# Designs tried in a protein design run: peptides against a protein of PDB entry 5VZU. Part 202

Target 1, 271 residues: chain A of PDB entry 5VZU
Amino acid sequence: GRTLEDIFHEHMQELILMKFIYTSQYDNCLTYRRIYLPPSRPDDLIKPGLFKGTYGSHGLEIVMLSFHGRRARGTKITGDPNIPAGQQTVEIDLRHRIQLPDLENQRNFNELSRIVLEVRERVRQEQQEGGHEAGEGRGRQGPRESQPSPAQPRAEAPSKGPDGTPGEDGGEPGDAVAAAEQPAQCGQGQPFVLPVGVSSRNEDYPRTCRMCFYGTGLIAGHGFTSPERTPGVFILFDEDRFGFVWLELKSFSLYSRVQATFRNADAPSPQ

## One batch from the design tools (peptide; made by RFdiffusion4, then SolubleMPNN)

Design b2_p27_5_s3 (from b2_p27_5, 12 letters changed)
Fold by OpenDDE base, seed 2:
Formats: C-alpha cells, structure tokens, sequence
Structure b2_p27_5_s3 (fold): chain B 271 residues (1-271), chain A 27 residues (1-27)
C-alpha cells in the first residue's frame, strides 16, 4: 500500500512541477503590476498593509490586508499552484466576532467547529433575509389592471359565544439575567492555543489573541480548479500579526507584517 | 479528544507566559 510518506512525496513532486510550469509560463510573458498600499483609516482594526505568511506546503505567501467597512480582505500578492495572485485568500466579517472558550476548551476542535458553524448559519440567514428584501422591492411596479373580480357572497360565519374565564396565571417574570458580556478588556490578550488536530507549520504562533472574527478562506485544486470558500477564524494577535484557522482543512496560517519601508508605495491621491 | 501530555501542557503554559510577558513590556 502507499505509505503516508509516499503520498507526501508524490504531492510535493506535483507541487514542484506545478510551480515549475507556472514559472516557466511567466518567463515568456512577465506582466509587472504595481502594488499600492491601501491608505489607513481611523476605523481600521489594525494598519492595513503587506503581511507574510505560510500556506501549507506552498511556502512563502504575501498577502495584502485591507479594510472595507465591516469587512476585511486578504488579497494574494503571491500566487501558488492552486490560487493565483490577486485572488482574495481570506474574507473577514468584522460584524461576527468569535468568542474563543477557555484554554482547555480551545483544544477541542469540535467546540471551535460548533462555534464557527453557528456563526456561518447566522451569516447565511442574514444573507437570505437581505436577499428577500431586495427581491420584494423590484416586484411592485407591475400595473395590475384590477379586473373587477365578481363579488362572491360573504357566507356569515356563526358567532361563537362569550365565555370569558380570566385565568389569573401570574407568570412570574423570570429575570433573564442578561449575562453581562463582560466587555472583553481590550487590553489583556486572551490565552490562545490551536485545537488538537489543527496543523501548524511550527509551534511559534502567538499564545495570546486580542479578538477573533468569522471569515472564509479560498481553496482550490491545482490550476485554480473548483474554487470554493471554506469557513474559518480570523485571529488578531497584535498590530503586526494575524492568523487564519481553516476549519475544514484543519490548518492554521500565521501572517506577520512586512516591516520593510517601501518608497512610492502609497496609492496616488484620487484626483 | 486526544489529551495533551503533561509535558505538552507545561510547554504550552510556558509559551503563553512568555507571550503575556512580552505584551506587558510593549505597553
């Protein structure tokens, strides 16, 4: 039977071959695209910019993090055999914060999976409701020529009688103790650990996080085949580091800010 | 669920401690 090592070697050979094919195709037609850094806004969760990370066996990944109102976006600056440059590797919904459990329960992948899938279902419901409101607004302008449908006679439904016994059931208002969401003290990072069975390239990820959000990650086969969005968790560690947990892939990607100063990297002012 | 070894728990606890200490020095 094929060993896990055999499968790994074959997969790595395929990845190298794909990288070689893509690189060799570009050697004949190098398209240079200027990359502009997004301007910082006061409401941005952190300073936007370039982050370096690792995506599984693909090696070094460069992603541009940008903010778009209640959404954040990671855009691939580097391509890989699966996902070309310019694609949105991650999309973050800043409306849907994920509260991580205590450190003991963070090791439980099923608990994280439950939390993420509950948020995914809420996002899906909100999209369906918003889609219905947008659909109903277009339908009203048809001029219904009201053809006068003939008055069918109102059958008199009989008057059922009066018996008004006032049941006094004094339901005590159960004080729904609104569990005061303790305002997560913005200053102390929550202890953070990856769930058991989530693969990381190394153990050198931050062991505290500031906040987490629901997001989706782009996955595809080689050559960008069958691209799909999978659920995940965006983890803000600090001003210069974030992670993404790919829930279905059971993998973690760590991204660190590129500290290099770029000359003329600012977007030209809109004239 | 796979239980972490006591050594792994100790290692994770020490990594958490070091990261907290780092964050406290950056303030």
Amino acid sequence: as target 1 above (271 residues)
Amino acid sequence: APKLSEEEKKKESELIRKEIEKLLKEK
Scores: peptide ipSAE 0.017, ipTM 0.443, DockQ to the pose 0.015
Fold by OpenDDE base, seed 1:
Structure b2_p27_5_s3 (fold): chain B 271 residues (1-271), chain A 27 residues (1-27)
Amino acid sequence: as target 1 above (271 residues)
Amino acid sequence: APKLSEEEKKKESELIRKEIEKLLKEK
C-alpha cells in the first residue's frame, strides 16, 4: 500500500515538476524582486525577519514576518501553486490575544474553535463601529460662510449664588472591590499542545508557548482561485519560532527563523 | 495553500498532475 510518505513524495515530485515547467516556460519572463528585511522596532513582539516553515504539501515555505503597529503580517517569499509569492499568508491582530485553556482542554478542538470564533465576532463588531465613525466624519459639507450676524451684547445675567445648605447624608461607601484584572504577565510560558485532529507535519513542535493571538490565514485554490481569509491562531513560542493553527483546515504550521545573515538586505532608510 | 485534508491533498495532486500534463502537451 502507498504510505503517507510515498504520497508526500509523489506530491512533492509533482510540485517540483510543476515549478520546473513554469520556470522553463517563463525563462525569459522571470521577474526578480529584491527583498528587503523590515526595520526592527523596540515595540516589535519579536525581531522581524525571514522564517522557514513547513506548510501543507509544498515542503519548504519562506515567510517574511513584519510588524505594523498592532498588526503582524506573514508575507510569502516562496510562492506555491495556490498562493503566489508576495501575498500575505497570515495577518495577526495583536490587539486580540487568545487565552488558551488548560492543557486538558487544549486537546479539545471545539473549545479552541469556540474561543477563536468569539474573538472573530469581536473583531467584526469593532470594524463595524469604526466604519460608522469614519463614514459620518466626511459627510459634513464645508461650513457655509454664514455671515457674521452682529454680536448682540449678551446681557450680564447676575450669577446669584444661592447658599444651598449641605445635607450631611453620610451614605456608606460600598467597597466595590474592583477585581484588578492582573495584567496577564506576558513572561510565563504556558504548556502547549495541538488539539486532537489538528494535523502537524512534524510532531516535534514546542510544548510551551509564550502568547497567542487571533489571526487570519489566506487560502486559495490552484492558480490563486477563490482566495479567502480563514480564522486561526498565531502562537508565539520564542524569539525564533512561531506557529499558526488554521482552524477550518485543522492544521498547524511551524515557522523557524532563518539564521542566515544577508548583506545589504536592510530596507533603504525612508527619505 | 490550505493544508487540505488527505483527500483534498489527493484532489490537489490530481489537479497538479492534470496541469502538468496540459503544460507538457503545450510544448
Scores: peptide ipSAE 0.027, ipTM 0.570, DockQ to the pose 0.667
Fold by OpenDDE base, seed 3:
Structure b2_p27_5_s3 (fold): chain B 271 residues (1-271), chain A 27 residues (1-27)
Amino acid sequence: as target 1 above (271 residues)
Amino acid sequence: APKLSEEEKKKESELIRKEIEKLLKEK
């Protein structure tokens, strides 16, 4: 029977051949498009910009990280056989922080899976509730048929009922001291390890993370067939490094900032 | 060169993994 190694070799040969065919076909029809760096905002989680995937058998992958209010976006600058350039590879929901367990429990994939799927269900519920409020507001513009005002005059009665007494009881409003939610200690990096069975193509990933968020990643077949979004975890390591754990795919992607300074890469000011 | 996204290498690796897991269970 085919060994796991035989299947892996055949797959790698197919990937190399596809890469060669696509490269050779595009050498004759390269469309260049200017990219602009997103403007940095004070509320951005980190400085937006270009990040290099440090993983991958296909070599250099470049993603633009940008912030859009409570969402972050990874946009492919380099395309691949299944996901073209300009597609959104990752979408991060900055409203939904993922709390990683302690280092021992981080080795358990089922624990991470539980945490992520619970957040996914909350996001789905919030989307359903927000969709319902937007739907009900449009229905009530039924035409106000101006039916005429019939005048009927009825006058009746005055009843006087009595004097009930002024009981003073000055119940002191108990100051419900709103327990100031201690600002989650944003400062201490948490020890980080990948769960058992999550593949990293590079074991040289940061072993400490700052914070994690729920996100979705775009997956497809060759030629962008059957594109779908899968649940994952965006991991912020530092100002220049982030990761994405693909839950269903049991895999990790590490991205590092491109330190190159680009002259005139800022978006033209809207004139 | 268009390079299979890690997402697809993963989808494909996961499809391969699932297919291998089937082939290993059928033995």
Scores: peptide ipSAE 0.082, ipTM 0.557, DockQ to the pose 0.046; fails the geometry check
Fold by OpenDDE base, seed 5:
Structure b2_p27_5_s3 (fold): chain B 271 residues (1-271), chain A 27 residues (1-27)
Amino acid sequence: as target 1 above (271 residues)
Amino acid sequence: APKLSEEEKKKESELIRKEIEKLLKEK
């Protein structure tokens, strides 16, 4: 008798075959775009580049990780039936670090959910406050009727040139104690475990993490219907591995660096 | 990956199961 595993394996083969048929049928109408690796910056959390993820029904996904100031971005290189290539599958807010609890409390999904949702509300408040300042500035250009106020005559105020010696008020530049953001010590990685009820396709995930950040992930129906951003946690494990916890989906995605060196994959220097 | 809700994943899994069961009956 066929096992459930045999049936799933056959279905995965059919999905691969469908993908192959679709790609082969469209071979004549496929627009090829060259992908460039983002330039590395010294302030980048890790080296930007290609990462392979194993999550969802379609198996292997390729994502480009890039850094944009206080934001990181995962861009899909491989599309799926829900989310096409070129979409930002994850957006990470590097301003909003997630502090994971101790290992015992990390098993509690509700605790992680609380922590993430509190950060989500802070991010929403910051966006609302910043949006109001931009909105109020444009409204008050009512047409000031330029009433031509009459040309009052230029009274020639006389050129009195008193040599007021500027007193050298040597205002000591107050030491702006730049609160040295203590370079997030590459301290020993915090013990890491997935909450109970969070599904992972691979149980072989790193059991220590360097740091976590608030992020959002893109979800959509088939054909990119009703696309929305859901809250999650970006987990940096090391230089070559990161994860994303999809909070609402109770799922974990592990991403590992593609170690292949591509000749001429660097972005052309901006001339 | 299709990031369906748990209910939509369940519906998709059930559709897939029904389609597989149909294909298995045609052989």
Scores: peptide ipSAE 0.026, ipTM 0.511, DockQ to the pose 0.235

Design b2_p27_5_s4 (from b2_p27_5, 10 letters changed)
Fold by OpenDDE base, seed 5:
Structure b2_p27_5_s4 (fold): chain B 271 residues (1-271), chain A 27 residues (1-27)
Amino acid sequence: as target 1 above (271 residues)
Amino acid sequence: MPTLTEKEKEEEKKKIQEEIKELLEKR
């Protein structure tokens, strides 16, 4: 009879064969693009760079994490069957923090789902409001009323306005109350556990997280068919580890920093 | 190239996990 090991082996062989077919069909069209590491900014949540995803049976996934103001992006460096290289696998909204409940309620998938879907609805409302302001501004192309003929410029004379004395407005230097950098509470992260029914390929995920944010993950059909964004949770564990909970898929992906130093990976200075 | 959707990957992963579970329960 088929053993469990046989089925896993057959499926892993199929996935490897698919990846091999993928790599080999790319051999006929290999455009080598140099990957540059994004420059680090002081306001970046963590150092940007390459992260290794534990996607288990899909093998090694490499994602570039980068920061773009109040957004973070995970860009696929390794393509998979569904999502080609260069696609944004995850988009994180750093404006929309997810507050995880206590450790007991974190086991409840429906509670996490409620929290995430409430944030998704807020994000959707903000996008609709911002879309209406941009839409109404373009609609008033009023009819081009025929410009009546240019009436002649009457040359009215330069009245000499009087020499107003410079008032020494001694503007007191208003104390720029340095907006107290709320010390990034490098506080002990909150206890973290995956909800019941969320699959992880690595049970050895960090049991403490610093913060969570709303995000969306890209999912697509075979050959990047019907690409859509699914809601999820970005989980920052530490400087070198983050996770993503795919809410609809009920899956968790752990990403760990690639510790390799690349001598010439810095982006060229913008000329 | 036949790609599996993240959904199909997760469905196939679930199917494999179920087939795995059924094979473990038959031992």
Scores: peptide ipSAE 0.032, ipTM 0.512, DockQ to the pose 0.046; fails the geometry check
Fold by OpenDDE base, seed 1:
Structure b2_p27_5_s4 (fold): chain B 271 residues (1-271), chain A 27 residues (1-27)
Amino acid sequence: as target 1 above (271 residues)
Amino acid sequence: MPTLTEKEKEEEKKKIQEEIKELLEKR
C-alpha cells in the first residue's frame, strides 16, 4: 500500500509540477506590483516586515507580517498553486494568548489541540456577542419626527430639607484579598518543542519561545478552490523569528526576517 | 472497547490516508 510518506512525496511532486505549469504559462504575463512595508508602531509585538518561511511542500515562502491593533496578519508575497499572492496566509488574534504546558505535555498533540480548540470556541462566542450589539444599534435611527410637544411649565419642586440623624454603625473592613495579577512574565522565554506527529521541514527550530497566540491559517485546493481557515498557533520565538503550527494539517512553518534593507519601500505618507 | 477487525482497521487506515491526502491537497 502507499505510505503517508509516498502520498506526501507524490503531493510535493504535483505541487512542483503545478508551480512549474503556472510559472511557464505566465512567463510572458507576469504583473509586477510594488509592495510597501507597513509602518512600525511602538505597540507592535515585533517590527513588521518581510519574513522568509518554509511552507512544507510549497518550499520557500515570503510573507509580510503586519499589525492591525489586536490582530496580526501574514500576507503572502509569493503565491503557490493553492493560494495566490496577496492572500492572508495567517491571521493572529493578539487578545487570545496560548499558554503552552510543560515540555512533557507539549509533546502531546491532543493537549495542544484541546487548548487551541477551547480558545477557538471563546473567539466564536465573542464574535456572536459582538455581532448582536452591532445589530441592535442600527435599528433605532427611525426618523422620529418629534412633534414639538408644547413646553409644559416646569413646576418648582419644593426644597424639602429634613435633618436625618448620624447613625454610627462601624462595619468592619472586610479584607478584600486583591488577587495579585501575576505580572505577565513578558521577558523569560519558555522551553518549546513540537508535539509528536507535527511535521517540520527542518528540525532546526528555536527550542525557546517568548509567547504564543491563537490564529487561523488559510488552506485551499489547487487553483484556490474551497478556501477555508483552519485553527493554529502563532509562536513568537524572537524579534526576527516566528512559527505557525497548523493544527489540522499537523505541520509547522518557520519564518525568519528578511535582513535586506529595501530603499524606497516605505509607504507614501498620506498627503 | 470493541476490537476492530483487520478489515475495519484497513478501512479506517484508508479513510485516515484519504483524509490526510485531502488535507495535504488543501495545504
Scores: peptide ipSAE 0.021, ipTM 0.397, DockQ to the pose 0.045
Fold by OpenDDE base, seed 3:
Structure b2_p27_5_s4 (fold): chain B 271 residues (1-271), chain A 27 residues (1-27)
Amino acid sequence: as target 1 above (271 residues)
Amino acid sequence: MPTLTEKEKEEEKKKIQEEIKELLEKR
């Protein structure tokens, strides 16, 4: 029978061959694009920049993290056989925070799946409602031809009077106890563990997270065939580390900031 | 290195995991 070592060698040989084919097919047709680092904004969840992905045998992935109002985006700087460079590998909805359960219930994949799918349905509902308001606003600019229908003057009549009883009913303003918004405990990281059956390339991931958000990840076949977005969880660990749980794939990707400083990497100021 | 897509990475990873599981269950 094949050993685990034979399977590993065959898989590594296939990956090397795929790399060779991919690099050789593009021989003289390499398009170089200048990459600019996104400017940092005060409201950015963390500093934008380059992150190194670590999630499989497939080698080094570099992703640019950028912020776009209530959305974050991971853009592939390194392409792969299936998702070319410049594609958005992850899109994060910063409006939809994921609340992880306690550490015991975090081991239950079905619980995480339930939480993520409930958020996905809310996002779909909000998109349907927002699409309806944008559609109705365009229809009503039919030119009302102002036909000047004549001012008939009808005059009638003045009727009466009466009385003034000043009922004092001093209805006490019921103190609407403003449900004290529990101050979002902004400071203490939550214990974090991957669900059972979610695969990580490395068990060396942060065991504490700051916050999580709903997001979608891009998946495709070889040559960017049948690209689709799958639901997932963006996990912010710290200023320099985030993860993505691919829910349908049952996988986890860890991303760590590239600490290299790049000179002249800032976008040219819009003239 | 051309990475497989997340789909094929995961399909290949799942296939490897299934092969590993079968190899472990046959021991």
Scores: peptide ipSAE 0.065, ipTM 0.547, DockQ to the pose 0.080; fails the geometry check
Fold by OpenDDE base, seed 4:
Structure b2_p27_5_s4 (fold): chain B 271 residues (1-271), chain A 27 residues (1-27)
Amino acid sequence: as target 1 above (271 residues)
Amino acid sequence: MPTLTEKEKEEEKKKIQEEIKELLEKR
């Protein structure tokens, strides 16, 4: 019978061939769009910018990482036969930190699956609750009956009310100790290993990570058919490297910062 | 993405969804 490796190899060849056909067809009609680097904000988890990724079978990808409050976003700069350029390949929920177990239990894919799926269910519940609050607020626009303009009542005179004594209530200034949110101590990196059965293009990934977050990855068929969001784990390794574990796909993508300096790549200041 | 066919993706997705459901029902 065909091995999973044979099926993987055949489909890799097909994706490479499709990518070659698409790129070769574009040589006749290239539309260039200027890409601006997202502005850096003080609260950004890492500096936003371009990252070079290995996306399983699709080969080399360029993604733009950007931060949007408590969300991070990876936007495809390079398209593939499944997902066109400009799509959000990953969406990260920075509210939902994933705690990895010890290094021995990190080898257990079922444990990682359990952790991710518990977070997925919480995110789904929060979205349903927030959807209900937004729904109930729209129902109370009953028809504003046009109440008729009530007549201008007359300016009656300023009666001098008397000399109320200043009560010296010396309310002690309660020291609101503003708990200075200690800048989240960039915790000592924990040991990191991929679960058994999670495929990587190579074993050359960082063996320590700073933190992990729940995220979703975009998957689709050829020609962007049936696009869906699958659960995964965003792994922050350092300032210049992150990973994404595609849970359902049992795959890992490593992303490394593009160290090139771009002239005039800054977004125009919002005027 | 790993090179799963759309069908293999859908079958694996379904299997994972069933395994999730069983793991959540066992709590």
Scores: peptide ipSAE 0.018, ipTM 0.443, DockQ to the pose 0.098

Design b2_p27_6_s1 (from b2_p27_6, 15 letters changed)
Fold by OpenDDE base, seed 2:
Structure b2_p27_6_s1 (fold): chain B 271 residues (1-271), chain A 27 residues (1-27)
Amino acid sequence: as target 1 above (271 residues)
Amino acid sequence: SKKEELKKLLEEIEKKFEEESDKSNSI
């Protein structure tokens, strides 16, 4: 029987061949698109920019990380046979922090799966509630042609005066204990390990993480067939490294900042 | 043409991959 290793090697060879064929089909008709680095904002979780990501059998891909309010986005700069360049490989919800358990429980894939799926359900509920508010708001602007209702006469309502002193019932404002957003302790990162059964290209990933967030990854068949979003975990390791756990695929992508300096890569100022 | 040969080879590879593609490679 073919070993898992044989299947993996055959699959990698075929992926390389697919990439070669796609590249060769351009017959010198290459479309060049200029890429600009996103501007850094003070509220960005880390500096935006180019990262090299591990994409399993696809090897290394270049991803642009950018921040969009409470969302982060990874956009493929390089593509593969499944997900072409320019697609949003990952979308991160910075509103939904993932709390990792201790190291012992981090090895349990089912525990991570539970945590992520609970957050996924919250995100789904919030989307349903927000969808209802947006739906109700559009229905009320029927043009009520206000037919001019006839001028019914001004009945003189009388002037009653009396002086009732309202009592000073000093209702103590109940201290809404604003759940203190625990200041992001710039402390020692939480110990981090991949769950058992999550594949990583290399075992050389950071063993401490600063924070994690809920996110979704884009998956598709070859030729970008049946594209869908799968749940995952964005893991911030440091200023130059993050990860994404593809939960359903049991895969881990490590992203490392491209340290190359680019000249004239800044976005032109909006005129 | 060389382009048609490459296209045919791609279609054959895509088909094999649809048949053998473990979900892990869909990223």
Scores: peptide ipSAE 0.203, ipTM 0.631, DockQ to the pose 0.544
Fold by OpenDDE base, seed 1:
Structure b2_p27_6_s1 (fold): chain B 271 residues (1-271), chain A 27 residues (1-27)
Amino acid sequence: as target 1 above (271 residues)
Amino acid sequence: SKKEELKKLLEEIEKKFEEESDKSNSI
């Protein structure tokens, strides 16, 4: 009988063959674009740069991680038959932290799914509210014809200064219980495990994570047909490792920093 | 031509993937 390893190997051979066919068909039409490393900022969650990511049956792909204010982006440097190079494979919302449950409840896929879908609904509501404010602001700049309304005279309303006596009403200071903003526990890693039924290429992933965020992954059919964004979880393990849980696909991608040094790879200074 | 042979082989592989591709391969 076919083993899971045999099926994976056959599928890998087919994906390699597809990649070979695409590369060979366009051999005379290959465009080379210089890639620059994004500048590092002090507020970046981790140092931006190149990561090698696990993409299930596609194997290893190179992804550029970059930070854009409250968003992080993974951009494919290598592509596959579904998602070509230059596409944003993942987009992370750094405003929407995911709180993982305890280790026992982390094994429950439905619990993770509930948490992620609740955050997705909040993100959708915020986008609708922000869209209304931007729409109403542009409509009212009709050219108000500057009818020169005549300068009606400054009536000197008199400065009557009546001495109203200060009533001593000793209102008790209501104890405003300052809701202690729980300090963002940036420091202590939490135990991490994949939910049951989430596939990983290797079981060798970090068993402790620093923090998680809501994000979306890009999925498509072959030839980049019907591209859509699917909900997921960005998992920061350490300075050199992060993961992405593709929720609907029940897949996990592990990303590890490329330790190679590149000469002349820094972005040109913005002139 | 070699290009036409490769194109035909691609169409055969794409068809097989449409038949066997789980959603997990769409990433």
Scores: peptide ipSAE 0.188, ipTM 0.653, DockQ to the pose 0.506
Fold by OpenDDE base, seed 5:
Structure b2_p27_6_s1 (fold): chain B 271 residues (1-271), chain A 27 residues (1-27)
Amino acid sequence: as target 1 above (271 residues)
Amino acid sequence: SKKEELKKLLEEIEKKFEEESDKSNSI
């Protein structure tokens, strides 16, 4: 009789075959697009660039990390049967820091789930409130029937000349010292462990993290069917490593910087 | 029979495994 192990192996073989078909279909009709590395900005959380990510059964994929104000983005450079290349595999909200509990409570998946879902609801509320202000301004200007208001005569408004000296009201522009939100001090890294029941491809993930943020991952069926965003946690380990916990999938992706230097890979300066 | 119960349990586990596998592969 088929064992669960047999079923697992059959399913893994199917995924490998699908990946092989998906990658081999390109052999006959390759559109080459030049990829540019994002320019680094001083305010970037880490240097943008290429990372090798672990995607469970799909294995290793190449992801471009880039920063867009208070958002980070992982874009697939290599795709799989579910999520094609060029898609935003992860979107990170750098406004919404996740505070991990102590190391003991980090083993509790339900505690992490609670923390992430509370942040998710805040993000949804902020989006709804911001959406309402933009919506009310388009009041129905009903078609004002342009009644032809009669041509009232050009009253020659007289040329009153007087030299009113503008008083130098030197209103000192109050220095709104925009409190530069102190770049969230790279606090002493906290101990890190995956929750029980979160799958990792390997156990060789960093056991200390600098900070975590709320994010969403892209998931889809085979052939990019029914794509949706699932909640997760971006975990910054160091300058060259980050993770993403796919909360609903109970999966962990580890991303490690591609250390290869590419000549002429920098984006052309906007002229 | 005990054999039929075991068969049903295997079918239920298989189905759950497929459902969880499909989710895990969706990334």
Scores: peptide ipSAE 0.210, ipTM 0.534, DockQ to the pose 0.148
Fold by OpenDDE base, seed 4:
Parts: C-alpha cells; structure tokens; sequence
Structure b2_p27_6_s1 (fold): chain B 271 residues (1-271), chain A 27 residues (1-27)
C-alpha cells in the first residue's frame, strides 16, 4: 500500500511541478516587486525580517516576520497554490501567551488542543466586548442642528489686582519607589517536544523554546478558495527560529532566519 | 504548443489535487 511518506512525496512532487508550470507559463515575463525589510523596534520580540518556513507538502516558503504593537505577522513572500504571495500566513497575538505543560504532557495533543481552544475563546470574547464599546460610541452623534445663537457682545470685565503671597509649602517628595523594572528575564527556555500525531517535515526542530503565543494561520483551497483562519501556537525558539503549530491540521512549520544581508532593503523613512 | 502542453499538465495536476486535497495541504 502507499505509505503516508509516499503520498507526501507524490504531493510534494506535484506541487513542485505546479510551481514549475506556473513559472514557466510566463515565458520569463516576471513582475518584480521591491520588498523592504521592516525597521527593527526596541520592543520587537525578535528582529523582524525574512524567514524560510516549512509548509508541509508545499516545501519551503519565504515569510516576512513583522511586529505591529501586540501583534506579529508572517507575510508570504513566496506563495503556493493555496495561499498566494502577499497573504498573512500567520497572525500572532502577543497578548495571549500559551503556557506549555511539562514535557510528558506536551506529548498529549488533546492537552495542547484544550489550552489553545481556551485561549481562542478568550480572544473571541475580547473581540466581542471591544466591538460593543466601539459600536455604542458611534450611535449618539445625531445631527444637532446648530441653531446660530446670536453674537451677544463681550462686556469688558475689569482688571483686578496683583496680590502675591508665595506660600512656601514644602511638600516632601514622596519616595516614588521606582518599581525596579525587573529586566525582562530572557525567559529560561523550557523543554519542547511536538505532540504525538503532529507532523513535521523534519524531526530536526529545537527541543527548547523561550515562549509561546496564541496565533492563527491562514488556510485555503487551491486558487485561494474559501480562505479561513485556523487556531495555532507560535513557538519562539531563539532570535533566528520560530515555529507554528497548525492545531486543526496537526502540522508544524519551522521558520529559520534568512542569513543573507540585503543592501538597500531598508524601508524608506516615513516622511 | 509548449504552452498548451503545460496548461494541460496543470489542469491534470489541479484535478488530482482537488481529488486528493486533504486539509493538510491547505497552508
């Protein structure tokens, strides 16, 4: 019988062939778009930039990681038959940390699923509550017909005088106990393993992670049909590596920084 | 033409993928 590995190899060959056909159909008439690297900010979780990511049967794709306040985004620089270039393949909510269990319980997919789905429901509740506050504020600006009230004349009220007594009250400077900003403890890495039944293209993934966050991945049919967001886990391994667990797909994508230096790739300064 | 051959091959591959489209390939 065909093994799952045989099926994966066949699908990978077919996807490579599709990509080859698409690129060959354009008779080298490629539209080139200049990409700019996102500027690094001090509060960025890691340096933004280009990463090579594993996308199961699609193989390797290039993703731009960027930070947007409490959100991170992975944008496809290369596309596949399902998700075209320029789409946000992953969106990470840096407000919602995922706490991984101990290494033994990390092997349990149902435990990870429970944790992620509980966070998903909190995110949905916060979006509904924030949507209500934004909705109620817009309703009450009925057009107040500004009746032109007539210009009554400004009476010149008089210039009363100067009395100057400088009361010295020497309020003691209350010791603002500078809450020592505990230096953001570069979180001691915890042991990491994929749950049983989560597929990875390679077993060569980091076995220690710094932190995890809730996120969503973009999935679609061929030709970008019926695009939807699926829940997942962003896993920060180090400065140059992160992962994404596609929970519903039981798949893991590993992203590694592209170590190439790009000249003239800096974003133009906002004027 | 080479273009027509490539187009036909694409249509055959797309059809196979539609038939074999497991959710795992949707990323």
Amino acid sequence: as target 1 above (271 residues)
Amino acid sequence: SKKEELKKLLEEIEKKFEEESDKSNSI
Scores: peptide ipSAE 0.151, ipTM 0.584, DockQ to the pose 0.623

